# Peptides against a protein of PDB entry 5HOI, part 151

Target 1, 351 residues: chain A of PDB entry 5HOI
Amino acid sequence: FRYMPFSPAGTPFGFTDRRYLTMNEVGYVSTVKNSEQYSITVSFFDVGRFREYHFEDLFGYDLCFLNEKGTLFGQSKTGQIQYRPHDSIHSNWTKIIPLQAGERITSVAATPVRVIVGTSLGYFRSFNQFGVPFAVEKTSPIVALTAQNYRVFSVHYSQFHGLSYSLSELGTSSKRYYKRECPLPMSLPNINSDMKKDANLDYYNFNPMGIKSLFFSSYGDPCIFGSDNTLLLLSKWRSPEESKWLPILDSNMEIWKMSGGKETTDIHVWPLALAYDTLNCILVKGKHIWPEFPLPLPSEMEIRMPVFVKSKLLEENKAILNKKNEIGADTEAEEGEEDKEIQIPVSMAAE

## One batch from the design tools (peptide; made by RFdiffusion4, then SolubleMPNN)

Design b1_p18_1_s2 (from b1_p18_1, 10 letters changed)
Fold by OpenDDE base, seed 3:
Structure b1_p18_1_s2 (fold): chain B 351 residues (1-351), chain A 18 residues (1-18)
Amino acid sequence: as target 1 above (351 residues)
Amino acid sequence: SENDELFEKIKKKAARRK
């Protein structure tokens, strides 16, 4: 197993000279490979609130985290990090994270008040927004990080125990754990079944954990989107005994419903954020499961528990169509039968 | 292509919630 640098919704280069370092609800960070350098662009969805900016990257940043106040960059091998505020009022700062032989930065996160660095040896390093260190903690190897305000959601990997997660709050004086290295019920990518397509192998080599993204919801709940295209939300995390992962969206099932029950292989959901009851995402068309260039406009997908069986939904939709035909109800002839979304019967939506 | 029309249809359905 090789620890790879993780950034939320980051994409591989593939066969191109460009990739997304990260993307979320705020915007997207792209890098273009030149002969000896990279050109980084920080772009925003709200073009009225933010100004796009670019800079030359001589270090080859492979880690990124975007928030509403700035962008954190990191280089996984050298330990270099850079924070760039979006405003010109606050100064950019750089720091070298001390790494042991073979240690890598695996993930970085930044909020307006905290910077977090996680490593392949399980060093958890916390800083303020100005790069002043608070603490260094030794945990299980960190593979992914996200943060909102003072809260940090970390994903850990052990060869013996698989995936675990922690949820912590980085106060001024102490770190509080709500969850500490608890089992994460997320499926890892299956090398034998899923690697039949070259595009899946390229993505696996870039991200062997299959974590497409992780974020906090607008309500402050940890969310993770795996290789199975299921959005998991950590519910009731304030109550240790009641806390559970909820599969709040099967994005493959939602695409299938929206398609009228057509099996599609070339439409993919790329997760950005969870705002209220809606997954903000990029709908991707093509061979690659990740967005290419230019980035499409974000789409919204309503969250729904995956409680329905495809066969039952198809039988019920056929039964509804047959009943409409028997009643001689004017099938308004304008929407071709093939064009209808699979409806969930009201009787099934109440369970 | 049929996949293009299907993609644009899905995209329109997902966009109309704004």
Scores: peptide ipSAE 0.339, ipTM 0.865, DockQ to the pose 0.678
Fold by OpenDDE base, seed 5:
Structure b1_p18_1_s2 (fold): chain B 351 residues (1-351), chain A 18 residues (1-18)
Amino acid sequence: as target 1 above (351 residues)
Amino acid sequence: SENDELFEKIKKKAARRK
């Protein structure tokens, strides 16, 4: 196993000279290879609130985290990090994270008040927004980080125990754990089934954990989107004994419903954020499971627990169609029968 | 293509609620 640099919703280069370093609800960060250099662009979805900016990257930043106040960059091998505020009022700062031999920065996160660095040896380093260090903690190897305000969601990996997670709060004086290295019930990518397509192998080599993204919801709940295209939400995390992961969206099932029950192999959901009751995402068309360039406009998918079986939904939708035909209700001929979305019957939606 | 039409249909359904 090789630790790879992780950034939320980051994409591989594939066969191109460009990739997304990260993307979320705020915007997207791209990098383009230019000989021995990189050109980084920080773009925003709210063009009225933020101005796009670019800079030359001489370090080859392979880690990124975007928030509403700035962008954190990291170089996994050298340990260099850079924070760039979006507003010119605040100065950029650069720091070198000390790394041991073979250690890599695996993930970085930034909020308006905290910067977090996680490593392949499980060093968890915390800073304020100005790069002043608070603490260094030794944990299990960190593979992914996200943060909101003072809260940090970390994903850990052990060869013996698989994936675990922590949820912590980084106060001024101390770190509080709500969850500490608890089992994460996320499936790892299945190399044998999914690797039949070259595009999936490229993505696996880029992200062997299959974590497409992780974020906090608008309500401050930890969310993770794995290779199975299921959105997991950590509910009741304030009560550690009651805390549970909820599969709040099967994005493959939602695409299947929206398609009218057609199996599609070239439509993919790329997660950005969870805003209230909707997954903010990029709908991707093509062979690659990740967005290409230019980035499509974000879409919204309603969260729904995957409680329904496809066969049952098809049976019920056929029964509804047959009843409409028996009643002689003018099937308004405008939406061809093939064009109807698979609806959940009201009787089944109330459970 | 049929997949293009299907994608645009899904994209319209998943459009941001105004």
Scores: peptide ipSAE 0.343, ipTM 0.864, DockQ to the pose 0.818; fails the geometry check
Fold by OpenDDE base, seed 1:
Structure b1_p18_1_s2 (fold): chain B 351 residues (1-351), chain A 18 residues (1-18)
Amino acid sequence: as target 1 above (351 residues)
Amino acid sequence: SENDELFEKIKKKAARRK
């Protein structure tokens, strides 16, 4: 196992000279390898609110976090971080994070008020938006970070205990834990089954944890999207005894329903954010589970608990079709019956 | 291809939920 640099919804280079460093609801950051240098572009979905910008990267930034106010970059091996405000009124700043021998920055996060750096040795470093340090804490090895306002969601890895998570709030005076290194019930990539496809091996080498993204919902709940294509949401995290992970979306099941019950192997969901009751995502077509270039427009997928069995849904939809045919109801002939979305019967949606 | 049409149908369905 190797600690790899993680950024939310980041993509590997694969066989190309370009990749996405990160993407979310705000936009996407791409890097292109130009000989010994990289060209970084910060692009936005709201082109009326933000202007795309680019710069030459001499350091080879392999970590990125995008927010509404700026972009944080990091270099996992050198410990260099750079914050670039989107507004030209605010100055860029650069800092070197001290790393021990073999230590790597594994993840970075930035909000309008905090910058967070996590390492392979479990150093949790916090800064303000101007790069002024608050504290250094030693935790279990950090593999992923996200942050919203003052809150930080961290994922940790132990060889003995697997994945754990923390949820903390970074006030001005102290760090408060809501959750501290609690078990994370996320499925890890299955090396034996998934490695039959070269594309899965490339992605595993890039991201051994299979965490496609992690973010806070619009309601401020921690979300994680793993290799199983299930969106997990941490519910009731303010009540330690009541807190639970909810599988709020099986994206493979949703693709299957939307396809009319066709098994597909070349349509993938790439997570961006959870806004209200919809997963903002990129629908990806092809052999790679990640988006290529150019980036498709984002899509929205309604969240639904995966409580249904495919066989049961197919039987019920067949029974509904047979009843409609017996009643002689004019099925408007334009959309072939096979192309209809698998409907959830109202009786099963109320259970 | 059939998968291309299926992808565009899924994409249209996902876009209509806005």
Scores: peptide ipSAE 0.339, ipTM 0.867, DockQ to the pose 0.669
Fold by OpenDDE base, seed 2:
Structure b1_p18_1_s2 (fold): chain B 351 residues (1-351), chain A 18 residues (1-18)
Amino acid sequence: as target 1 above (351 residues)
Amino acid sequence: SENDELFEKIKKKAARRK
């Protein structure tokens, strides 16, 4: 196993000279290889609120986190980090994170008020938005970070215990834990089954944990989207005893329903954010599970707990079709029978 | 291709949930 740099919804280079360093609801950060240099572009979905900008990267930043106020960059091997505000009012700043021999920065996160750096040795470093350090804490090895306001969601890996998570709040004087290195019920990528496709091997080498993204919902709940294409939400995290992971979306099941029950292997969901009851995502077509260039417009997918069995839904949809044919109801326009989405029966939609 | 049409259909359905 190798610790790889993780950024939310980051993509590999593959066979190209370009990749996305990160993407979320705010925008997307791309990098292009230009001989010995990289050109970084920070792009936004709300072009009325933000202006796209670019710069030359001489360091080869492989970590990124985008928020509404700025972009944090990191270099996993050298320990260099840079924060770039989107506005011209605040100055850019650069810092070197001290790394031990073989240590890597594995993830970075930034909010308008905090900067967080996590490492392969489990050093958790916190800063304000100006790069002033608050604390250094030793945890289990950090593999992923996200943050919203003062809250940090961290994913940890142990060879003995697998994946764990922490949820913490970084106040001015102290760190509060809501959850501390609790088991994370996320499936790891299965090397033997999934690696039959070259595209899956390339992605596994880029991201061995299979964490496509992690974010906070619009309500401030931790979310994670794994290699199984299931969106997990941490519910009731303020109550230690009531806190649970909810599978709020099986994106493969939703694609299957929207397809009319066709098994597809070339349509993928790439997660960006959870806004209210909708997953903001990129719908990806092709062999690669990640978006290529140019980035398609985001799509919205309604969240639904995966309570339905494919076989039952197919039987019920056949029964509905047979009843409609018997009643001689004018099937409106010849959108061919192949064009119908798998409907959820009204009796099951009320539970 | 059939997959292209299916993708555009899914994309339209996902967009119409706005």
Scores: peptide ipSAE 0.339, ipTM 0.866, DockQ to the pose 0.664

Design b1_p18_1_s3 (from b1_p18_1, 11 letters changed)
Fold by OpenDDE base, seed 4:
Structure b1_p18_1_s3 (fold): chain B 351 residues (1-351), chain A 18 residues (1-18)
Amino acid sequence: as target 1 above (351 residues)
Amino acid sequence: SEDDEIFEKIRAKAARRS
């Protein structure tokens, strides 16, 4: 296993000179290779609230986290981090994170009040928004981080135990755990099934955990979107004994429903955020499971527990069609069987 | 293509409610 730098909804370069370092509900950060340097652009979905900006990156930042107040950049190998406020009032700051031999920064997160750095050796480093350190904690190897306000959702990997997660709050004086290295019931990418497509191999090499993104919902619940395209939400995390992961959306199932029951292999959901009851996402068409350039406008997908089986829905729709044909036998409209959109039950239709 | 029409249909159904 190789620890790779993770950023929420980051994309690989593939065969291109450009990629997204990160994207979420606020915006998207892109980087373009320019010989030995990079040009970074920070773009926003709310163009009325924020102004796009760019800068030259001489360090080759491979980690990024975007929030409403600024962008955190990191270089996984050198340990350099930079925080760039979106406003011109607050100064940029740069810091070098001390790394041991072979240690990598694996993920970074930033809120308006905290900066977090996680490493392949499980060093969890916390800072305020000005880069003043609070603490260094040793955990299991960190593979992904996200944060909202004072809360941090961390994903850990152990060769022996697989994926775990922590949920913590970074107060001024102490770190509080709501969850500490608990098992994460997320499916890892299946190398044997998925590697038949070169595009999947490229993505696997970029992101071996298959974590497309992780974020906090608008309600402050930890969310993770894995390689299985299922959105998991951690419910009842304030009650440790009652806490559970809920599969609140199977995006492949929702694509299938929205298509009228057509099997598609080139339509993908790329997660951005969970706002109330809707997944903010990019709908991707093409060979790659990730957005290319230009970035399409975000779409909204209503969250729904995956309680339906495709085969049953097909059988039910056939039974409904057969009953309609038995009742309506006199209208010879031979509209070919192949083009009949599957009627999704109204309880399954987004109103 | 049929796949383009399917994609635009999905996009239309997943459009942000203004």
Scores: peptide ipSAE 0.343, ipTM 0.872, DockQ to the pose 0.819; fails the geometry check
Fold by OpenDDE base, seed 1:
Structure b1_p18_1_s3 (fold): chain B 351 residues (1-351), chain A 18 residues (1-18)
Amino acid sequence: as target 1 above (351 residues)
Amino acid sequence: SEDDEIFEKIRAKAARRS
């Protein structure tokens, strides 16, 4: 296992000279290799509210976090971080995070009020939006971070215990834990099954944890989207005894439903954010599970608990078809039996 | 292709309700 730099919804270079460093509901950050340097572009979905900007990156930033006020960049090996406000009123700042031998910055997060740096040795470093440090805490190795306002969702990895998570609030004087290194019931990428396709190996090498993204919902609940394409939401996290992970969307099942029950292997959901009851995402067609260039417009997928089994739906639809055939309805529809859209019962749309 | 039609169908169903 190797600790890799993680950014929410970041994409690998693959065989190209360009990738997305991060993307979310605000926008997307791309980087292009240009000889010994990189050109970074910060783009926004709301072009009326924000202006796209670019700069030359001499450091090779491999970590990024975008929010409504600015972009945080990090270099996993050197420990350099840079915060760039989107406005021209506030100045950019740069800082070097001290790293031990072999330590890497594994993830960074930024809100309008906090900057967080996590490392492969489990150093959790917090700053204000101006780069003024608060505290350094030693945790289990950090593999992913996201933050909203003062709240931080961190994912940790242990070779012995697998994935865990913490949920904390970074006040002015203290860190409060709502959850501290609790087991994270997310499936890891299965090397043996998934690596049959070279594209999956490339992605695994980029992101060994298979965490496509993590974010807070519009309601402030931690969300994670893994390699199994299931969106997990942490419910009732304010009550430690009642807190549970909910599989609120199987995106593969939703693609299957939306297709009318056709099995597809080249359609992928790339998660951006959860707003109310909709997953904001990029629908990707192709061999790669991640979006290419140019970035498609975001889509919205309604969240639904995966309570249905495909086999039952297929059996029910066959039973309906058989009953229609017995009633002697002259369905002159020359549409082959395979092309009949599976009618999803209205009850399935209402839950 | 049929796969392209399926993709556009999914995209249309997942389009942001304006």
Scores: peptide ipSAE 0.345, ipTM 0.874, DockQ to the pose 0.791
Fold by OpenDDE base, seed 3:
Structure b1_p18_1_s3 (fold): chain B 351 residues (1-351), chain A 18 residues (1-18)
Amino acid sequence: as target 1 above (351 residues)
Amino acid sequence: SEDDEIFEKIRAKAARRS
């Protein structure tokens, strides 16, 4: 196993010279290889609120986190981080994170008030928005980070215990834990079953944990979207005994419903954010499970707990068809049974 | 293609209500 740099909804280069470093509800950060250097572009969905900007990257930033106030960049091997405010009022700053031999920065996160750096050795480093350090804590190895305001959602990995998570608040004087290295019930990518397609192997090499993204919802609940394309939300996290992960969306099931019950192999959901009751995402058509260039406009998918089974819906539709045939509705439409769109009840259809 | 029509149908259903 190798610790790879993680950024929310980041994409691999694949066979191209360009990739997305990160994307979310605010925008998307792209990088292009230019011989020994990179050109980074920070783009926004709200073009009226934000101005796109670019710069030359001589360091090869492989970590990124975008928020409404700025972009944090990191280089996993050298320990260099850079924060770039979107406005010209605040200055850019750069810092070197001290790394031990073989240590990597695995994830970075930034809010308007905090910068967080996580490493492969489990060093959790916190800073203010100006790069002034608060503390260094030793945890289990960190594989992913996200943050909202003062809250941090961290994912940890142990070869012995698998995935765990923490939820913490970085106050002015102390760190508070709501959850501390609790088991994370997320499925890891299965190398033997899921990697029958070359595109899946390339993505696995880029992201061995299969975490496509993690974010806080608009209500401040931790969310994670894994390789199984299920959105998990941490409910009741303020009550330790009541806290649970809820599978609030099976995106494969929703794609199947939206298609009229057709099995598709080239349509993929790429998660951006959870806003209220909708998953903001990119709908991807193609060989790769990640978006290519140019980035299409985001789509919205209504959250629905996966309480229905495909087989039951298929049986109900067959029973409806058989009843129509018994009633002598000789609709001579010789359209083959295979081409008939599955009637999904309106209560089950995404409106 | 039929797959393109399916994709556009899904995209239309998942379009942002502007």
Scores: peptide ipSAE 0.341, ipTM 0.869, DockQ to the pose 0.772
Fold by OpenDDE base, seed 2:
Structure b1_p18_1_s3 (fold): chain B 351 residues (1-351), chain A 18 residues (1-18)
Amino acid sequence: as target 1 above (351 residues)
Amino acid sequence: SEDDEIFEKIRAKAARRS
């Protein structure tokens, strides 16, 4: 097993000279190989609020986190991090994170008030937005980070225990845990079944945990989107005993429903954020499960608990078709075969 | 292709409600 640098919704280079370092609801960060250098572009979805900018990267940043105030970059091997405010009012800053032999920065996160660095040895380093350090904590190996305001959602990996998560708040004087290294009920990529497609192998080599993204919802709930294309939301995290992961969207099932029940193998959901009851995502058409260039406009997918069984829906539709055929023996209306959409019951909105 | 039509149908259903 090798710890790989993780950034939310980051894409591999594949066979190209370019990739997305990260993307979310704010925008997307791309990097292009230019000989021994990289050109980084920070782009935004709200072009009225933000101005796109670029810079030359001599370090080969492989970690990135974008927020509304700035972009954090990291180099997993050298330990270099850079914070670039979007506004020219605040200065860029650079810092070297001390790494032990074989240690890697595995993930970085930034909010308007905090910068977080996680490593393959489980060093959790916290800073303010100006790069002033608060603390260093030793945890289980960190594989992914996200943050919103003062809250941090961290994913940990142990060879013995698999995936765990922590939810913490980084105050001025202390770190508070709401959850500390609790089991994360997310499926890991299945090497034997999924690796039959070259595109899945390429992605697995880039992201062995299969965490496509993690973020906080607009309500401040931790969300994770794994290789199974299921969106998990941590509900009731303020009450330790009541806290549970909810599978709030099976994106493969929703694609299947939206297709009218057609099996598709080349349509993929790439997660960006959860806003209220809607997953902001990129719909991807192609061999690769990740978006290519140029980035398509984001789509919105309503969250729905996966309460429907595909086989039952197919059986019910077959029964409806059989009943229609028993009644319709006399009218030769050539209603074309194409638009037999599966009538899916309007599921109740989750209150 | 039929797959492209399916994709555009899905994309239209998942379009941002303005």
Scores: peptide ipSAE 0.345, ipTM 0.873, DockQ to the pose 0.803

